# Ledger of designs, part 172: peptides against a protein of PDB entry 5ONS

Target 1, 181 residues: chain A of PDB entry 5ONS
Amino acid sequence: MFKKFDEKENVSNCIQLKTSVIKGIKNQLIEQFPGIEPWLNQIMPKKDPVKIVRCHEHIEILTVNGELLFFRQREGPFYPTLRLLHKYPFILPHQQVDKGAIKFVLSGANIMCPGLTSPGAKLYPAAVDTIVAIMAEGKQHALCVGVMKMSAEDIEKVNKGIGIENIHYLNDGLWHMKTYK

## One batch from the design tools (peptide; made by RFdiffusion4, then SolubleMPNN)

Design b2_p30_1_s4 (from b2_p30_1, 12 letters changed)
Fold by OpenDDE base, seed 3:
Structure b2_p30_1_s4 (fold): chain B 181 residues (1-181), chain A 30 residues (1-30)
Amino acid sequence: as target 1 above (181 residues)
Amino acid sequence: SKYDEEYEKALKEHEKELEEEKKKLEEELE
């Protein structure tokens, strides 16, 4: 989603959200990520305005005090940014790729099934379309936010094709955007 | 490797930001 993303070229505008809209978004976030509820007031304090940075290709980024928190495309589900995820690693369920997959993930490539079933990888139960944090063998922090394109069960059985779609990865355009005020 | 270095460099900067934020929060609680 952000492989060729550049703040100067891909950001269209920024709007401040109304209170009612913010409440709706918070409820949606809790629904998507139940574990975030106790932390949401810390992440999005009531006193602080919430903004949406509108980008090309129908991408929207939720920001508070310039911090990039969540993003979505075409009004689909929200994804946490890696920067937020690193603060709150429990927001997403995890999957782990092997050491050899790191270079491909960091290039924006989708994660193939063998990278999730090989030695060094750890595949945890997850349904198709689940948003997941991609960990890597020997690494502490998530490298990528992805979406399961196959269930964990099918990944193990079929072990061929795209297992997880790469949505946002370390050092992509969104990562380098860092803040937006 | 090149990618390992890139990974560590990116996160090192982020970790500093986290530490600064944590320090600020601790000061506000005093």
Scores: peptide ipSAE 0.228, ipTM 0.746, DockQ to the pose 0.058
Fold by OpenDDE base, seed 5:
Structure b2_p30_1_s4 (fold): chain B 181 residues (1-181), chain A 30 residues (1-30)
Amino acid sequence: as target 1 above (181 residues)
Amino acid sequence: SKYDEEYEKALKEHEKELEEEKKKLEEELE
């Protein structure tokens, strides 16, 4: 989603959200990520304005005090930014790729099934379309936010093709944006 | 403060670790 993303070229505008819209978004976030509920007031304090950075290709980034928190495309599900995920690693279920897959993930490539079933990888139960944090063997921090294109069960059985779609990865265009004020 | 003091400290340390890990990942990619 952000492989060719550049702040100067791909950001259209920024709008401040109304209170009613913010409440709706918070409810949606809790529905998607139940574990975030106790932390949501810390992440999005009531006193702080919430803004949406509108980008090309119908991408929207949710921001508070310049911090990039979540993003979505075409009013689909919200994804946490890696920067937020690093602070709150429990927001998403995890999958782990082996060391050999790291360079491909960081190039924006989708995660192939063998990279999730090989020694050094860890595959946890997850259904199709589940948003997941991609961890790597021997690394502490998530390097990618992805979406399951196959269930964990099917990844193990078939072990061929795209297992997880790469949505946002470390050092992509969104990562380099850092803040937006 | 935005975060409780104990967690803020942990986050600051985590940010430092993240920066170092990022550098290592970049080196691996090259």
Scores: peptide ipSAE 0.130, ipTM 0.602, DockQ to the pose 0.027
Fold by OpenDDE base, seed 2:
Structure b2_p30_1_s4 (fold): chain B 181 residues (1-181), chain A 30 residues (1-30)
Amino acid sequence: as target 1 above (181 residues)
Amino acid sequence: SKYDEEYEKALKEHEKELEEEKKKLEEELE
């Protein structure tokens, strides 16, 4: 989603959201990520305005005080930014790729099944379309936010093709955006 | 590898940002 993303070229505008819209978004976030509920007031304090940075290709980034928190495309599900995920690693269920997969993930490549089933990888139960944090062998922080294209069970059984779609990865255009005020 | 270096560099920068944010927050609480 952000492989060729550049703030100067791909950001269209930034709007401040109405309170009613913010409430709806918060409810959606809790629905998507139930574990975030106790932390949501810390992440999105009621006193702070919430903004949406509108980007090309129907990408929207939710921001508070310039911090990039979540993003979505075409009004689909929200994804946490890696920066937020690093602060709250429990927001997403985890999957771990082996060391060999790291370079490919960081190039924006989708995660192939063998990278999730090989020694050094850890595959945890997850259904199709689950948004997951991609961890890596020997690394503490998530490398990528992805979406399960196969269930964990099917990844183990089939062990071929794309297991997880790479949505947002370390050092992509969104990562380099850092803040937007 | 170069990718590992890029990863570590990115994280170090992020850690610095978090530390600065923490420091700023602490100063505001004083």
Scores: peptide ipSAE 0.058, ipTM 0.636, DockQ to the pose 0.051
Fold by OpenDDE base, seed 1:
Structure b2_p30_1_s4 (fold): chain B 181 residues (1-181), chain A 30 residues (1-30)
Amino acid sequence: as target 1 above (181 residues)
Amino acid sequence: SKYDEEYEKALKEHEKELEEEKKKLEEELE
């Protein structure tokens, strides 16, 4: 989603959200990520305005005090930014790729099934379309936010093709955006 | 590898940013 993303070229505008819209978004976030509920007031303090950075290709980034928290495309589900995920790694279920897959993930490539079934990888139960944090063998912090294109079960059985779609990865355009005030 | 170095660099910078943010937050709470 952000492989060719550049703040100067791909950001259109920024709008401050109404209270009612913020409430709706918070509820949606809790529905998507139940574990975030106890932390949501810390992540999105009530006293702080919430803004949406509108980008090209129907991408929207949710921000508070310039911090990039979540993003979505075409009003679909919200994804946490890697920066937020690093602070709150429990927001997403995890999958782990082997060492050999790291370079491909960091190039924006989708995660192929063998990279999730090989020695050094760890595949946890997850349904299709589940948003997941991509961890890597020997690494502490998530490398990528992805979406399961196969269930964990099918990844093991088929073990061929795209297992997880790469949505947002370390050092992509969103990562380098850092803040937006 | 090149990618490993990029990964480590990015995380190192992020960790510094988090530390700075934490310090600022603590100062605001005092």
Scores: peptide ipSAE 0.078, ipTM 0.641, DockQ to the pose 0.052

Design b2_p30_2_s1 (from b2_p30_2, 14 letters changed)
Fold by OpenDDE base, seed 1:
Structure b2_p30_2_s1 (fold): chain B 181 residues (1-181), chain A 30 residues (1-30)
Amino acid sequence: as target 1 above (181 residues)
Amino acid sequence: KEKEEEEENKKAFEEAEELSEEGKEELEKL
């Protein structure tokens, strides 16, 4: 999503959200990420304005105090940013790629099934379309946010093709935004 | 080019560590 994303070229505008819209978004975030509920008032304090940064390709980034928290495309599901996920690593279920997959993931490549079934990888039960944090062998922090394109069961069984779509990764255009005020 | 990418990747993981530590501090406030 952000491989060719540049803040200067791809951001259109920033809009402050109405209270009713913020409430709806908070409810959606809790529905998508139940584990975030106790922390949501800390992540999105009631006193602080919530903004949407509107980008090209129908990308929207949810921000509070300049922190990039979540993003979506075409009013689809919200994804946490890696920056938020590093602070709250429990927001997403995890998958782990092997060490050899790291360079490819960080180039924006999709995660192939062998990178999830090989020694050093860890594949956890997950359904298709589950948003997941991609961990790596020998690394403590998520390097990517992805979406399951196959179930974990099918990844193990078929062991060929795209297992997880790479949505957001370290050093992509979203990562480089850091903040937006 | 590969070395530069490796250095950039290293830096990103260092930034991730910093964010993780910030997150731990934030989680301890509740």
Scores: peptide ipSAE 0.604, ipTM 0.917, DockQ to the pose 0.871
Fold by OpenDDE base, seed 3:
Structure b2_p30_2_s1 (fold): chain B 181 residues (1-181), chain A 30 residues (1-30)
Amino acid sequence: as target 1 above (181 residues)
Amino acid sequence: KEKEEEEENKKAFEEAEELSEEGKEELEKL
């Protein structure tokens, strides 16, 4: 999603959200990420304005105090930014790729099934379309946010093709954006 | 190029560690 994203070229505008819209978004975030509920008042304090940064390709980034928290495309599901996910690593279920997959993931490549079934990988139960944190062998922090394109069961059985779509990764255009006020 | 990418990747993981430590401090406040 952010492989060729640049803040100067791809940001269209920024809008401040109304209280009613913020409440709706908070409810949606709790539905998508139940583990965030106790922390949501800390992540999105009621006193702080919530903004949406509107980008090209119908990308929207949810921000509070300039911090990039969540993003979505075409009013689809919200994804946490890696920056938020590093603070709150429990927001997403994890999958782990092997060490050899790291360079490919960090180039924006989709995660192939063998990278999830090989020695050094760890595949955890997850349904298709589940948003997941991609971990790597020998790394402590998520390097990517992805979407399961196959169930974990199918990844293991088929072991061929795209297992997880790469949505956001370290050193992509969203990562480099850092903050937006 | 590969060395530059490896250095950039290293820096990103270092920044991720800093964010993780900030997160731990935030989690301990509740």
Scores: peptide ipSAE 0.606, ipTM 0.918, DockQ to the pose 0.886
Fold by OpenDDE base, seed 5:
Structure b2_p30_2_s1 (fold): chain B 181 residues (1-181), chain A 30 residues (1-30)
Amino acid sequence: as target 1 above (181 residues)
Amino acid sequence: KEKEEEEENKKAFEEAEELSEEGKEELEKL
C-alpha cells in the first residue's frame, strides 16, 4: 500500500473529526481489535482531537496528537500502524517468517507460503482476511502488517503462492511519515 | 545498494525497539 508513498506528494488534506464520528470509530476499533479496549482511552484520550489525514488512492490515516495510529483504504477495515503496534504488540495475532524472508518483506513483497512453513517460521491458526502482525526469526518487533490470503491450514497444505499480502512494512512511505500535526 | 538497505533496515528495527520500550512504560503505568 505504501511502497511508493511520499507525504509531500500523496497527502491531500487533514480533517478534524466530530465527537460523534470519533465514537463510531472507537466502537469499530474495539470490534476489530477487542484487546485494545482497555487501552483505547490512553491511545485516544477524550480531551485530544482526532484527525483523519486523507491521501491519494482513497487512503485515510487516523491521527491523535500527530501520532499515526490506524489507516484504512476505501472505508475498509482499519489497520494499526507499525508504530502503534510496537507500543501495543498484542493488538494483532502474529505470524513469523523465516530469516530468509526478511529482506523480501522489507522490499514490499508478499509473504510466500514457504516462508511461513520453514523451520525458522511459526504459523499460527488464522482465517483468510485476518489482519496479522508479521514477526521474523531472531527479531523481537513486527516488521510488517499483513492480511492472510490463505488460511493457516491451506498455507501448510498447499505450501505454494501468496500466503500473506504485505500491506505496511518497516521503511515504507507510512513508516517514514513519523508524525502529522 | 544491498548494504544501504541492510543499514536502513537495522535503523528501523532500532527505532522499533525504542517504540517498544515507550510502550512498556505506558503499559506499566496503568
Scores: peptide ipSAE 0.537, ipTM 0.899, DockQ to the pose 0.887
Fold by OpenDDE base, seed 4:
Structure b2_p30_2_s1 (fold): chain B 181 residues (1-181), chain A 30 residues (1-30)
Amino acid sequence: as target 1 above (181 residues)
Amino acid sequence: KEKEEEEENKKAFEEAEELSEEGKEELEKL
């Protein structure tokens, strides 16, 4: 999603949200990520304005005090930013790729099934379309936010093709954006 | 180029560590 993203070229505008819209978004976030509910008032304090940064390709980034929290495309599901996810690593279920996959993931490549079934990988139960944090062997922090394109069961059984779609990764255009006020 | 990418990746993981530590501090305050 952000492989060729640049803040200067791909940001269109920023809009401050109304209270009713913020409430709707918070409810959606709790529905998508139930574990976030106790923390949502800390992440999105009621006193602080919530903004949407509108980008090209129908990307919207939810921000509070310039921090990039969540993003979506075409009004689809919200994804946490890696920056938020590093602070709150429990927001997403995890998958772990092997050490060899790191280079490819950080180039924006989709995660192939062998990278999830090999020694050093860890594959946890997850359904298709589940948003997941991608961990890596020998790394403590998520390097990617992805979407399961196969179930964990099918990844193990088939062990070929794209297991997880790479949505957002370290050193992509969203990562480099850091803040937006 | 590959070495530069490795150095950039290293820096990104270092930034991730900093954010993680900030997150832990925030979580411990509640």
Scores: peptide ipSAE 0.599, ipTM 0.916, DockQ to the pose 0.889

Design b2_p30_2_s2 (from b2_p30_2, 14 letters changed)
Fold by OpenDDE base, seed 4:
Structure b2_p30_2_s2 (fold): chain B 181 residues (1-181), chain A 30 residues (1-30)
Amino acid sequence: as target 1 above (181 residues)
Amino acid sequence: MEEKEKKENEEAFKEAEELAKEGEELLKKL
């Protein structure tokens, strides 16, 4: 999603959200990520304005106090930013790629099944279309936010093709934004 | 945010930046 993204070229505008819209978004976030509910007032304090940064390709980034929290495309599901996910690693279920897959993930490549079934990888139960945190062998923080394109069961059985779509990764255009006020 | 949480977040950010740097270096070797 952010492989060729640049803040200066791809941000269109920023809008401040009304309280009613913020409430709706908070409810959606709790529905998508039930474990976030106790933390949501810390992530999105009631006193702080919530903004959406509108980008090209129908990308929207949810921000509070300039921190990039979540993003979506075409009013689809919200994804946490890696920066938020590093603070709250439990927001997403995890998958772990082997050490050899790291360079490909960080190039924006999709995660192939062998990178999830090989020694050093860890594959956890997840349905197709589940948003997941991509961990790496020997690393404690997520490299990537992805979407399961196969179930974990099918990844193990088929062990060929794209297992997880790479959505947001370290050193992509979203990572380089850092903050937006 | 408690000082402990702040420190944990700072450590998390450091590892993430290190990981990002390692990744960049790996990509340069391809």
Scores: peptide ipSAE 0.119, ipTM 0.660, DockQ to the pose 0.091; fails the geometry check
Fold by OpenDDE base, seed 2:
Structure b2_p30_2_s2 (fold): chain B 181 residues (1-181), chain A 30 residues (1-30)
Amino acid sequence: as target 1 above (181 residues)
Amino acid sequence: MEEKEKKENEEAFKEAEELAKEGEELLKKL
């Protein structure tokens, strides 16, 4: 999603959200990420304005106090930013790739099934279309936010093709954006 | 609690930046 993203070229505008819209978004976030509910008032304090950064290709980034929290495309599901996910690693279920897969993930490549079934990888139960944090062998923080294109069960059985779509990764255009005030 | 969480977040950011740098170096070798 952000492989060729540049803040100067791909950001269209930034809008401050109305209270009713913020409430709707908070409810959506709790529905998508039930574990975030106790933390949502810390992540999105009631006193702080919530903004949407509108980008090309129908990308929207949810921000509070300049921090990039979540993003979506075409009003689809929200994804946490890696910066938020590093603070709250429990927001997403995890999958772990082996050391050899790291360079491909960080190039924006989709995660192939063998990179999830190999020694050093860890595959946890997850349904198709689940948003997941991609961990790496020997690292404590997520490399990538992805979407399961196959169930964990099917990844193990089929063991070929795209297991997880790469949505957002370290050193992509969203990562380099850092903040938006 | 707040100071501990802040330190943990700072450590998390440092590791993420190190991992990002490692990734950049790997990409330059490709």
Scores: peptide ipSAE 0.111, ipTM 0.651, DockQ to the pose 0.091
Fold by OpenDDE base, seed 5:
Structure b2_p30_2_s2 (fold): chain B 181 residues (1-181), chain A 30 residues (1-30)
Amino acid sequence: as target 1 above (181 residues)
Amino acid sequence: MEEKEKKENEEAFKEAEELAKEGEELLKKL
């Protein structure tokens, strides 16, 4: 989603949200990520304005105090940014890729099944379309946010093709934004 | 066409490798 994204070229505008809209978004975030509920007032304090950064390709980034929290495309599901996910790693279920897959993931490549089934990888139960944190063998922080294109069961059985779509990764255009006020 | 596409793919691959290297350095700091 952000492989060729540049803040200067791809950001259109930024809007401050009304209280009613913020309430709706908070409810959606709790529905998508139930584990975030106790933390949501810390992530999105009531006193702080919530903004949407509107980008090309119908991408929207939810921000508070300049921190990039979540993004979506075409009013689809929210994805956490890696910066938020590093602070709250429990927001997403995890998958772990082997050492050999790391460089490809960090180039924006989709995660192939062998990178999830090999020694050093860890594949956890997950359904198709589940948003997941991609962990690296021997690392503590997620390198990527992805979407399951196959179930964990099918990844193990078929062991060929794209297992997880790469949505957001370290050193992509979203990562380089850092903050937006 | 084939030679041009090959060169473009090679350049894209080099960019990806550089990006991956930078990303690896980021991971080391985490």
Scores: peptide ipSAE 0.085, ipTM 0.643, DockQ to the pose 0.047
Fold by OpenDDE base, seed 3:
Structure b2_p30_2_s2 (fold): chain B 181 residues (1-181), chain A 30 residues (1-30)
Amino acid sequence: as target 1 above (181 residues)
Amino acid sequence: MEEKEKKENEEAFKEAEELAKEGEELLKKL
Protein backbone atom coordinates (compact mmCIF):
# COMPACT_ATOMS: atom_id res chain seq x y z
CA MET B 1 0.00 0.00 0.00
CA PHE B 2 2.85 2.42 0.81
CA LYS B 3 5.72 1.05 -1.29
CA LYS B 4 5.88 4.18 -3.46
CA PHE B 5 4.15 6.50 -1.03
CA ASP B 6 5.59 9.96 -0.47
CA GLU B 7 3.95 12.51 1.83
CA LYS B 8 4.61 15.39 -0.55
CA GLU B 9 3.23 13.63 -3.58
CA ASN B 10 0.50 11.39 -2.20
CA VAL B 11 -1.22 13.43 0.54
CA SER B 12 -4.25 15.33 -0.74
CA ASN B 13 -5.67 16.99 2.38
CA CYS B 14 -6.25 16.74 6.11
CA ILE B 15 -9.68 16.98 7.72
CA GLN B 16 -10.59 17.35 11.36
CA LEU B 17 -13.35 14.93 12.29
CA LYS B 18 -16.61 15.74 14.01
CA THR B 19 -17.33 14.17 17.40
CA SER B 20 -20.00 11.88 15.95
CA VAL B 21 -17.59 10.53 13.32
CA ILE B 22 -14.91 9.99 15.97
CA LYS B 23 -17.37 7.98 18.08
CA GLY B 24 -18.20 5.83 15.08
CA ILE B 25 -14.53 5.21 14.34
CA LYS B 26 -13.81 4.34 17.98
CA ASN B 27 -16.64 1.82 17.95
CA GLN B 28 -15.30 0.31 14.73
CA LEU B 29 -11.80 0.07 16.20
CA ILE B 30 -13.15 -1.74 19.27
CA GLU B 31 -15.08 -4.10 17.02
CA GLN B 32 -11.99 -4.86 14.93
CA PHE B 33 -9.57 -4.93 17.86
CA PRO B 34 -11.44 -5.78 21.09
CA GLY B 35 -8.25 -5.69 23.14
CA ILE B 36 -7.78 -2.00 22.34
CA GLU B 37 -10.82 -0.84 24.32
CA PRO B 38 -9.04 -0.20 27.65
CA TRP B 39 -6.31 1.73 25.81
CA LEU B 40 -8.41 3.73 23.38
CA ASN B 41 -8.72 6.76 25.67
CA GLN B 42 -4.93 6.83 25.94
CA ILE B 43 -4.44 6.40 22.19
CA MET B 44 -7.23 8.83 21.30
CA PRO B 45 -7.80 11.19 24.23
CA LYS B 46 -11.21 12.89 24.17
CA LYS B 47 -9.60 16.32 24.53
CA ASP B 48 -7.49 15.88 21.40
CA PRO B 49 -8.78 16.48 17.87
CA VAL B 50 -8.85 13.50 15.55
CA LYS B 51 -7.88 14.10 11.93
CA ILE B 52 -7.99 12.12 8.72
CA VAL B 53 -5.14 12.58 6.31
CA ARG B 54 -6.55 11.81 2.88
CA CYS B 55 -4.12 10.35 0.41
CA HIS B 56 -4.16 9.18 -3.17
CA GLU B 57 -5.64 5.78 -3.99
CA HIS B 58 -8.37 6.31 -1.38
CA ILE B 59 -5.98 5.90 1.55
CA GLU B 60 -7.00 7.56 4.82
CA ILE B 61 -4.73 7.91 7.83
CA LEU B 62 -6.23 8.53 11.26
CA THR B 63 -4.12 10.94 13.31
CA VAL B 64 -4.15 12.44 16.81
CA ASN B 65 -1.72 15.23 17.68
CA GLY B 66 0.17 14.46 14.50
CA GLU B 67 0.68 10.79 15.43
CA LEU B 68 -0.29 8.35 12.70
CA LEU B 69 -2.45 5.74 14.41
CA PHE B 70 -4.52 3.79 11.90
CA PHE B 71 -5.05 3.72 8.17
CA ARG B 72 -7.56 2.27 5.73
CA GLN B 73 -8.15 2.09 2.01
CA ARG B 74 -11.50 2.57 0.28
CA GLU B 75 -13.30 2.66 3.63
CA GLY B 76 -12.20 -0.90 4.34
CA PRO B 77 -10.92 -2.19 7.67
CA PHE B 78 -8.56 -0.12 9.77
CA TYR B 79 -4.96 -1.20 10.11
CA PRO B 80 -2.72 0.01 12.91
CA THR B 81 0.44 1.80 11.88
CA LEU B 82 3.66 0.04 12.85
CA ARG B 83 4.43 2.98 15.12
CA LEU B 84 1.22 2.39 17.05
CA LEU B 85 1.66 -1.38 16.95
CA HIS B 86 5.12 -1.07 18.50
CA LYS B 87 3.52 0.70 21.47
CA TYR B 88 0.60 -1.72 21.65
CA PRO B 89 1.83 -5.03 20.21
CA PHE B 90 -1.31 -6.87 21.36
CA ILE B 91 -3.58 -4.98 18.92
CA LEU B 92 -3.00 -7.66 16.28
CA PRO B 93 -2.47 -11.39 16.34
CA HIS B 94 1.10 -12.27 15.46
CA GLN B 95 2.76 -14.40 12.82
CA GLN B 96 6.51 -14.95 12.75
CA VAL B 97 8.61 -15.28 9.61
CA ASP B 98 12.03 -16.87 9.38
CA LYS B 99 15.22 -14.80 9.19
CA GLY B 100 15.49 -15.32 5.45
CA ALA B 101 12.13 -13.69 4.82
CA ILE B 102 13.02 -10.41 6.59
CA LYS B 103 14.73 -8.77 3.62
CA PHE B 104 11.83 -9.62 1.33
CA VAL B 105 9.23 -8.34 3.80
CA LEU B 106 11.18 -5.10 4.11
CA SER B 107 11.20 -4.77 0.32
CA GLY B 108 7.41 -4.87 0.35
CA ALA B 109 7.07 -8.45 -0.87
CA ASN B 110 4.17 -10.63 0.16
CA ILE B 111 4.99 -13.36 2.66
CA MET B 112 5.20 -16.74 0.99
CA CYS B 113 4.00 -19.85 2.79
CA PRO B 114 7.48 -21.40 3.20
CA GLY B 115 8.57 -18.33 5.16
CA LEU B 116 5.84 -19.12 7.70
CA THR B 117 6.39 -22.89 7.95
CA SER B 118 10.19 -23.08 7.93
CA PRO B 119 12.42 -23.47 10.98
CA GLY B 120 12.50 -20.16 12.84
CA ALA B 121 8.99 -19.23 11.73
CA LYS B 122 5.94 -19.50 13.98
CA LEU B 123 2.49 -19.86 12.51
CA TYR B 124 -0.46 -19.24 14.79
CA PRO B 125 -4.13 -20.00 14.10
CA ALA B 126 -5.70 -17.27 11.98
CA ALA B 127 -8.49 -17.11 9.43
CA VAL B 128 -8.31 -15.67 5.93
CA ASP B 129 -8.51 -11.86 5.87
CA THR B 130 -7.23 -11.53 9.46
CA ILE B 131 -4.99 -8.49 9.90
CA VAL B 132 -1.77 -9.67 11.52
CA ALA B 133 1.50 -8.36 12.87
CA ILE B 134 4.48 -9.91 11.11
CA MET B 135 7.25 -10.67 13.55
CA ALA B 136 10.63 -12.15 12.71
CA GLU B 137 12.90 -14.60 14.44
CA GLY B 138 15.10 -12.74 16.90
CA LYS B 139 13.20 -9.44 16.61
CA GLN B 140 10.92 -7.97 19.27
CA HIS B 141 9.02 -5.45 17.15
CA ALA B 142 6.77 -6.06 14.17
CA LEU B 143 8.34 -5.68 10.73
CA CYS B 144 5.07 -5.52 8.87
CA VAL B 145 1.31 -5.31 9.06
CA GLY B 146 -0.25 -7.90 6.79
CA VAL B 147 -3.44 -9.68 5.85
CA MET B 148 -3.85 -13.45 5.85
CA LYS B 149 -4.49 -14.57 2.26
CA MET B 150 -4.75 -18.17 3.40
CA SER B 151 -5.76 -19.58 6.76
CA ALA B 152 -2.93 -20.75 8.99
CA GLU B 153 -4.19 -24.29 8.43
CA ASP B 154 -4.05 -23.90 4.65
CA ILE B 155 -0.60 -22.31 4.81
CA GLU B 156 0.64 -25.43 6.59
CA LYS B 157 -1.13 -27.82 4.21
CA VAL B 158 -0.45 -26.09 0.89
CA ASN B 159 2.89 -24.55 1.85
CA LYS B 160 3.22 -22.60 -1.41
CA GLY B 161 2.08 -19.27 -2.78
CA ILE B 162 1.16 -16.10 -0.91
CA GLY B 163 0.31 -16.74 2.72
CA ILE B 164 0.15 -13.13 3.87
CA GLU B 165 -0.24 -9.92 1.88
CA ASN B 166 2.22 -7.20 2.87
CA ILE B 167 0.26 -4.02 3.61
CA HIS B 168 2.64 -1.83 5.64
CA TYR B 169 6.29 -2.50 6.46
CA LEU B 170 9.26 -0.84 8.13
CA ASN B 171 10.81 1.85 5.94
CA ASP B 172 7.85 2.15 3.60
CA GLY B 173 6.37 5.55 2.77
CA LEU B 174 4.02 5.50 5.76
CA TRP B 175 6.86 4.69 8.15
CA HIS B 176 8.90 7.59 6.76
CA MET B 177 5.97 9.99 7.12
CA LYS B 178 6.47 9.76 10.94
CA THR B 179 4.01 12.54 11.85
CA TYR B 180 1.43 14.78 10.22
CA LYS B 181 -0.06 17.93 11.86
CA MET A 1 2.94 5.21 36.53
CA GLU A 2 2.95 7.79 33.73
CA GLU A 3 6.72 8.26 33.91
CA LYS A 4 7.39 4.52 33.72
CA GLU A 5 5.04 4.14 30.78
CA LYS A 6 6.69 7.08 29.03
CA LYS A 7 10.11 5.56 29.53
CA GLU A 8 8.96 2.16 28.27
CA ASN A 9 7.44 3.84 25.24
CA GLU A 10 10.65 5.75 24.58
CA GLU A 11 12.67 2.54 24.80
CA ALA A 12 10.26 0.81 22.44
CA PHE A 13 10.61 3.69 19.99
CA LYS A 14 14.39 3.50 20.11
CA GLU A 15 14.34 -0.21 19.39
CA ALA A 16 11.89 0.32 16.55
CA GLU A 17 14.08 3.02 15.01
CA GLU A 18 17.11 0.74 15.30
CA LEU A 19 15.16 -2.04 13.61
CA ALA A 20 14.13 0.37 10.88
CA LYS A 21 17.76 1.39 10.32
CA GLU A 22 18.76 -2.26 10.16
CA GLY A 23 16.05 -2.71 7.58
CA GLU A 24 17.34 0.18 5.50
CA GLU A 25 20.79 -1.37 5.46
CA LEU A 26 19.33 -4.71 4.43
CA LEU A 27 17.46 -3.04 1.58
CA LYS A 28 20.65 -1.43 0.30
CA LYS A 29 22.08 -4.92 -0.07
CA LEU A 30 19.24 -6.21 -2.22
Scores: peptide ipSAE 0.103, ipTM 0.645, DockQ to the pose 0.091

Design b2_p30_2_s3 (from b2_p30_2, 12 letters changed)
Fold by OpenDDE base, seed 2:
Structure b2_p30_2_s3 (fold): chain B 181 residues (1-181), chain A 30 residues (1-30)
Amino acid sequence: as target 1 above (181 residues)
Amino acid sequence: KEKKEEEENKKAFEEAEELAEEGKKILEEL
């Protein structure tokens, strides 16, 4: 989603959200990520304005105090930014790729099934379309946010093709954006 | 080119560590 993303070229505008819209978004976030509910007031304090940065390709980034928290495309599901996820690593279920997959993931490549079934990888139960944090063998922090394109069961059985779609990764255009005020 | 990418990746993981440490402090203070 952010392979060729640049803040200067791909950001269209920024809008401050109305209270009713913020409430709706918070409810959506809790529905998508139930584990975030106790922390949502810390992540999105009531006293702080919530903004959406509108980008090309129908991308919207939710921000509070300049911090990039969540993003979506075409009003689809929200994804946490890696920067938020590193602070709250429990927001997403995890999958772990092997060491060999790291370079490919960080180039924006989709995660192939063998990278999830090989020694050093850890594959946890997850359904298709589940948003997941991608961990790596020997690394402590998530390197990617992805979406399951196959169930964990099918990844193990088929062990061929795209297991997880790469949505957001370390050093992509969103990562480099850091803050937006 | 590969060395540069590795350095950039290393830096990103270092930034991730800093964010994670910040997160730990937040969680401990609550």
Scores: peptide ipSAE 0.576, ipTM 0.907, DockQ to the pose 0.888
Fold by OpenDDE base, seed 4:
Structure b2_p30_2_s3 (fold): chain B 181 residues (1-181), chain A 30 residues (1-30)
Amino acid sequence: as target 1 above (181 residues)
Amino acid sequence: KEKKEEEENKKAFEEAEELAEEGKKILEEL
């Protein structure tokens, strides 16, 4: 999603959200990520304006105090940014790729099944379309936010093709954006 | 090019560590 994203070129505008819209978004976030509920007031304090940065390709980034928290495309599901996820790593279920997959993931490549079934990988139960944090062998922090394109069961059985779609990764355009005020 | 990319990746993971440590502090304070 952000492989060729540049803040200067791909950001269109920024809007401040109304209270009613913020409430709706918070409810959606809790629905998507139930574990976030106790932390949502800390992540999105009531006193702080919530903004959406509108980008090209129908990308919207939810921000509070300039921090990029979540993003979505075409009013689809929200994804946490890696920066938020690093602070709250429990927001997403995890999958772990092997060491060999790291370079490819960080180039924006989708995660192939063998990278999730190898000895250095860890595959946890997850359904198709589940948003997941991608961990890597020998790394402590998520390097990617992805979407399951196969169930964990199917990844194990088929062990061929795209297991997880790469949505956001370290050093992509969103990562480099860091803050928007 | 590969070396530069590796260095950039290393820096990104270092930034991730900083964010994670910040997160830990937040979680510990609550």
Scores: peptide ipSAE 0.589, ipTM 0.910, DockQ to the pose 0.893
Fold by OpenDDE base, seed 1:
Structure b2_p30_2_s3 (fold): chain B 181 residues (1-181), chain A 30 residues (1-30)
Amino acid sequence: as target 1 above (181 residues)
Amino acid sequence: KEKKEEEENKKAFEEAEELAEEGKKILEEL
């Protein structure tokens, strides 16, 4: 989603959200990520305005105090930014790729099944379309946010093709935004 | 080119560590 994304070229505008919209978004976030509920007031303090950074290709980034928290495309599901996920690593279920997959993931490549079934990988139960944090062998922090394109069971059985779609990764255009005020 | 990418990747993981440390502090304060 952000392989060729540049803040200067791809950001259209920033809008401040109404209270009612914020409440709706918070509820949606809790529905998507139940584990976030106890921390949502810390992540999105009531006193702080919530903004949406509108980008090209119908990308929207939810921000509070300049911090990029979540993003979505075409009013689809919200994804946490890696920056938020690093602070709250439990927001997403994890999958782990082997060491060899790191270079490819960080180039924006989708995660192939063999990279999830190899000895250095760890594949956890997950359904298709589950948003997941991609971990890597020998690394402590998520390097990518992805979406399961196959179930974990099918990844193991078929072991061929795209297992997880790469949505957001370290050093992509979203990562380099850092903050937006 | 490969060395540059590796250095950039290393830097990104270092930034991730900083964010994770910040997150730990936040969680400890709750």
Scores: peptide ipSAE 0.570, ipTM 0.905, DockQ to the pose 0.865
Fold by OpenDDE base, seed 5:
Structure b2_p30_2_s3 (fold): chain B 181 residues (1-181), chain A 30 residues (1-30)
Amino acid sequence: as target 1 above (181 residues)
Amino acid sequence: KEKKEEEENKKAFEEAEELAEEGKKILEEL
């Protein structure tokens, strides 16, 4: 989603949200990520304005105090940014790729099944379309946010093709955006 | 090119560590 993203070229505008819209978004976030409910007031304090950065390709980024928290495309599900996920690593279920997959993931490549079934990888139960944090062998922090394109069961059974779609990764255009006020 | 990418990746993981440490403080204080 952000492989060729540049803040200067791909951001269209920024809008401040009304209270009613913010309430709806908070409810949606709790539905998608139940584990964040106790922390949502810390992540999105009531006193702080919530903004949406509108980008090309119908991408929207939710921000508070300049921090990039979540993003979506075409009013689809929200994804946490890696920057938020590093602070709250429990927001997403995890999958772990082997050490050899790291360079490919960080080039924006989709995660192939063998990178999830090999020694050094850890594959946890997850259904198709589940948003997941991608961990790596020997690394402590998520390097990618992805979407399961196959169930964990099918990844193990079939063991070929795209297991997880790469949505957002370290050093992509969203990562380099850092803050927006 | 590969060496440059490796260095950039290293820096990104260092930034991730800083964010994670900030997160730990938040979780411990609440």
Scores: peptide ipSAE 0.561, ipTM 0.905, DockQ to the pose 0.888

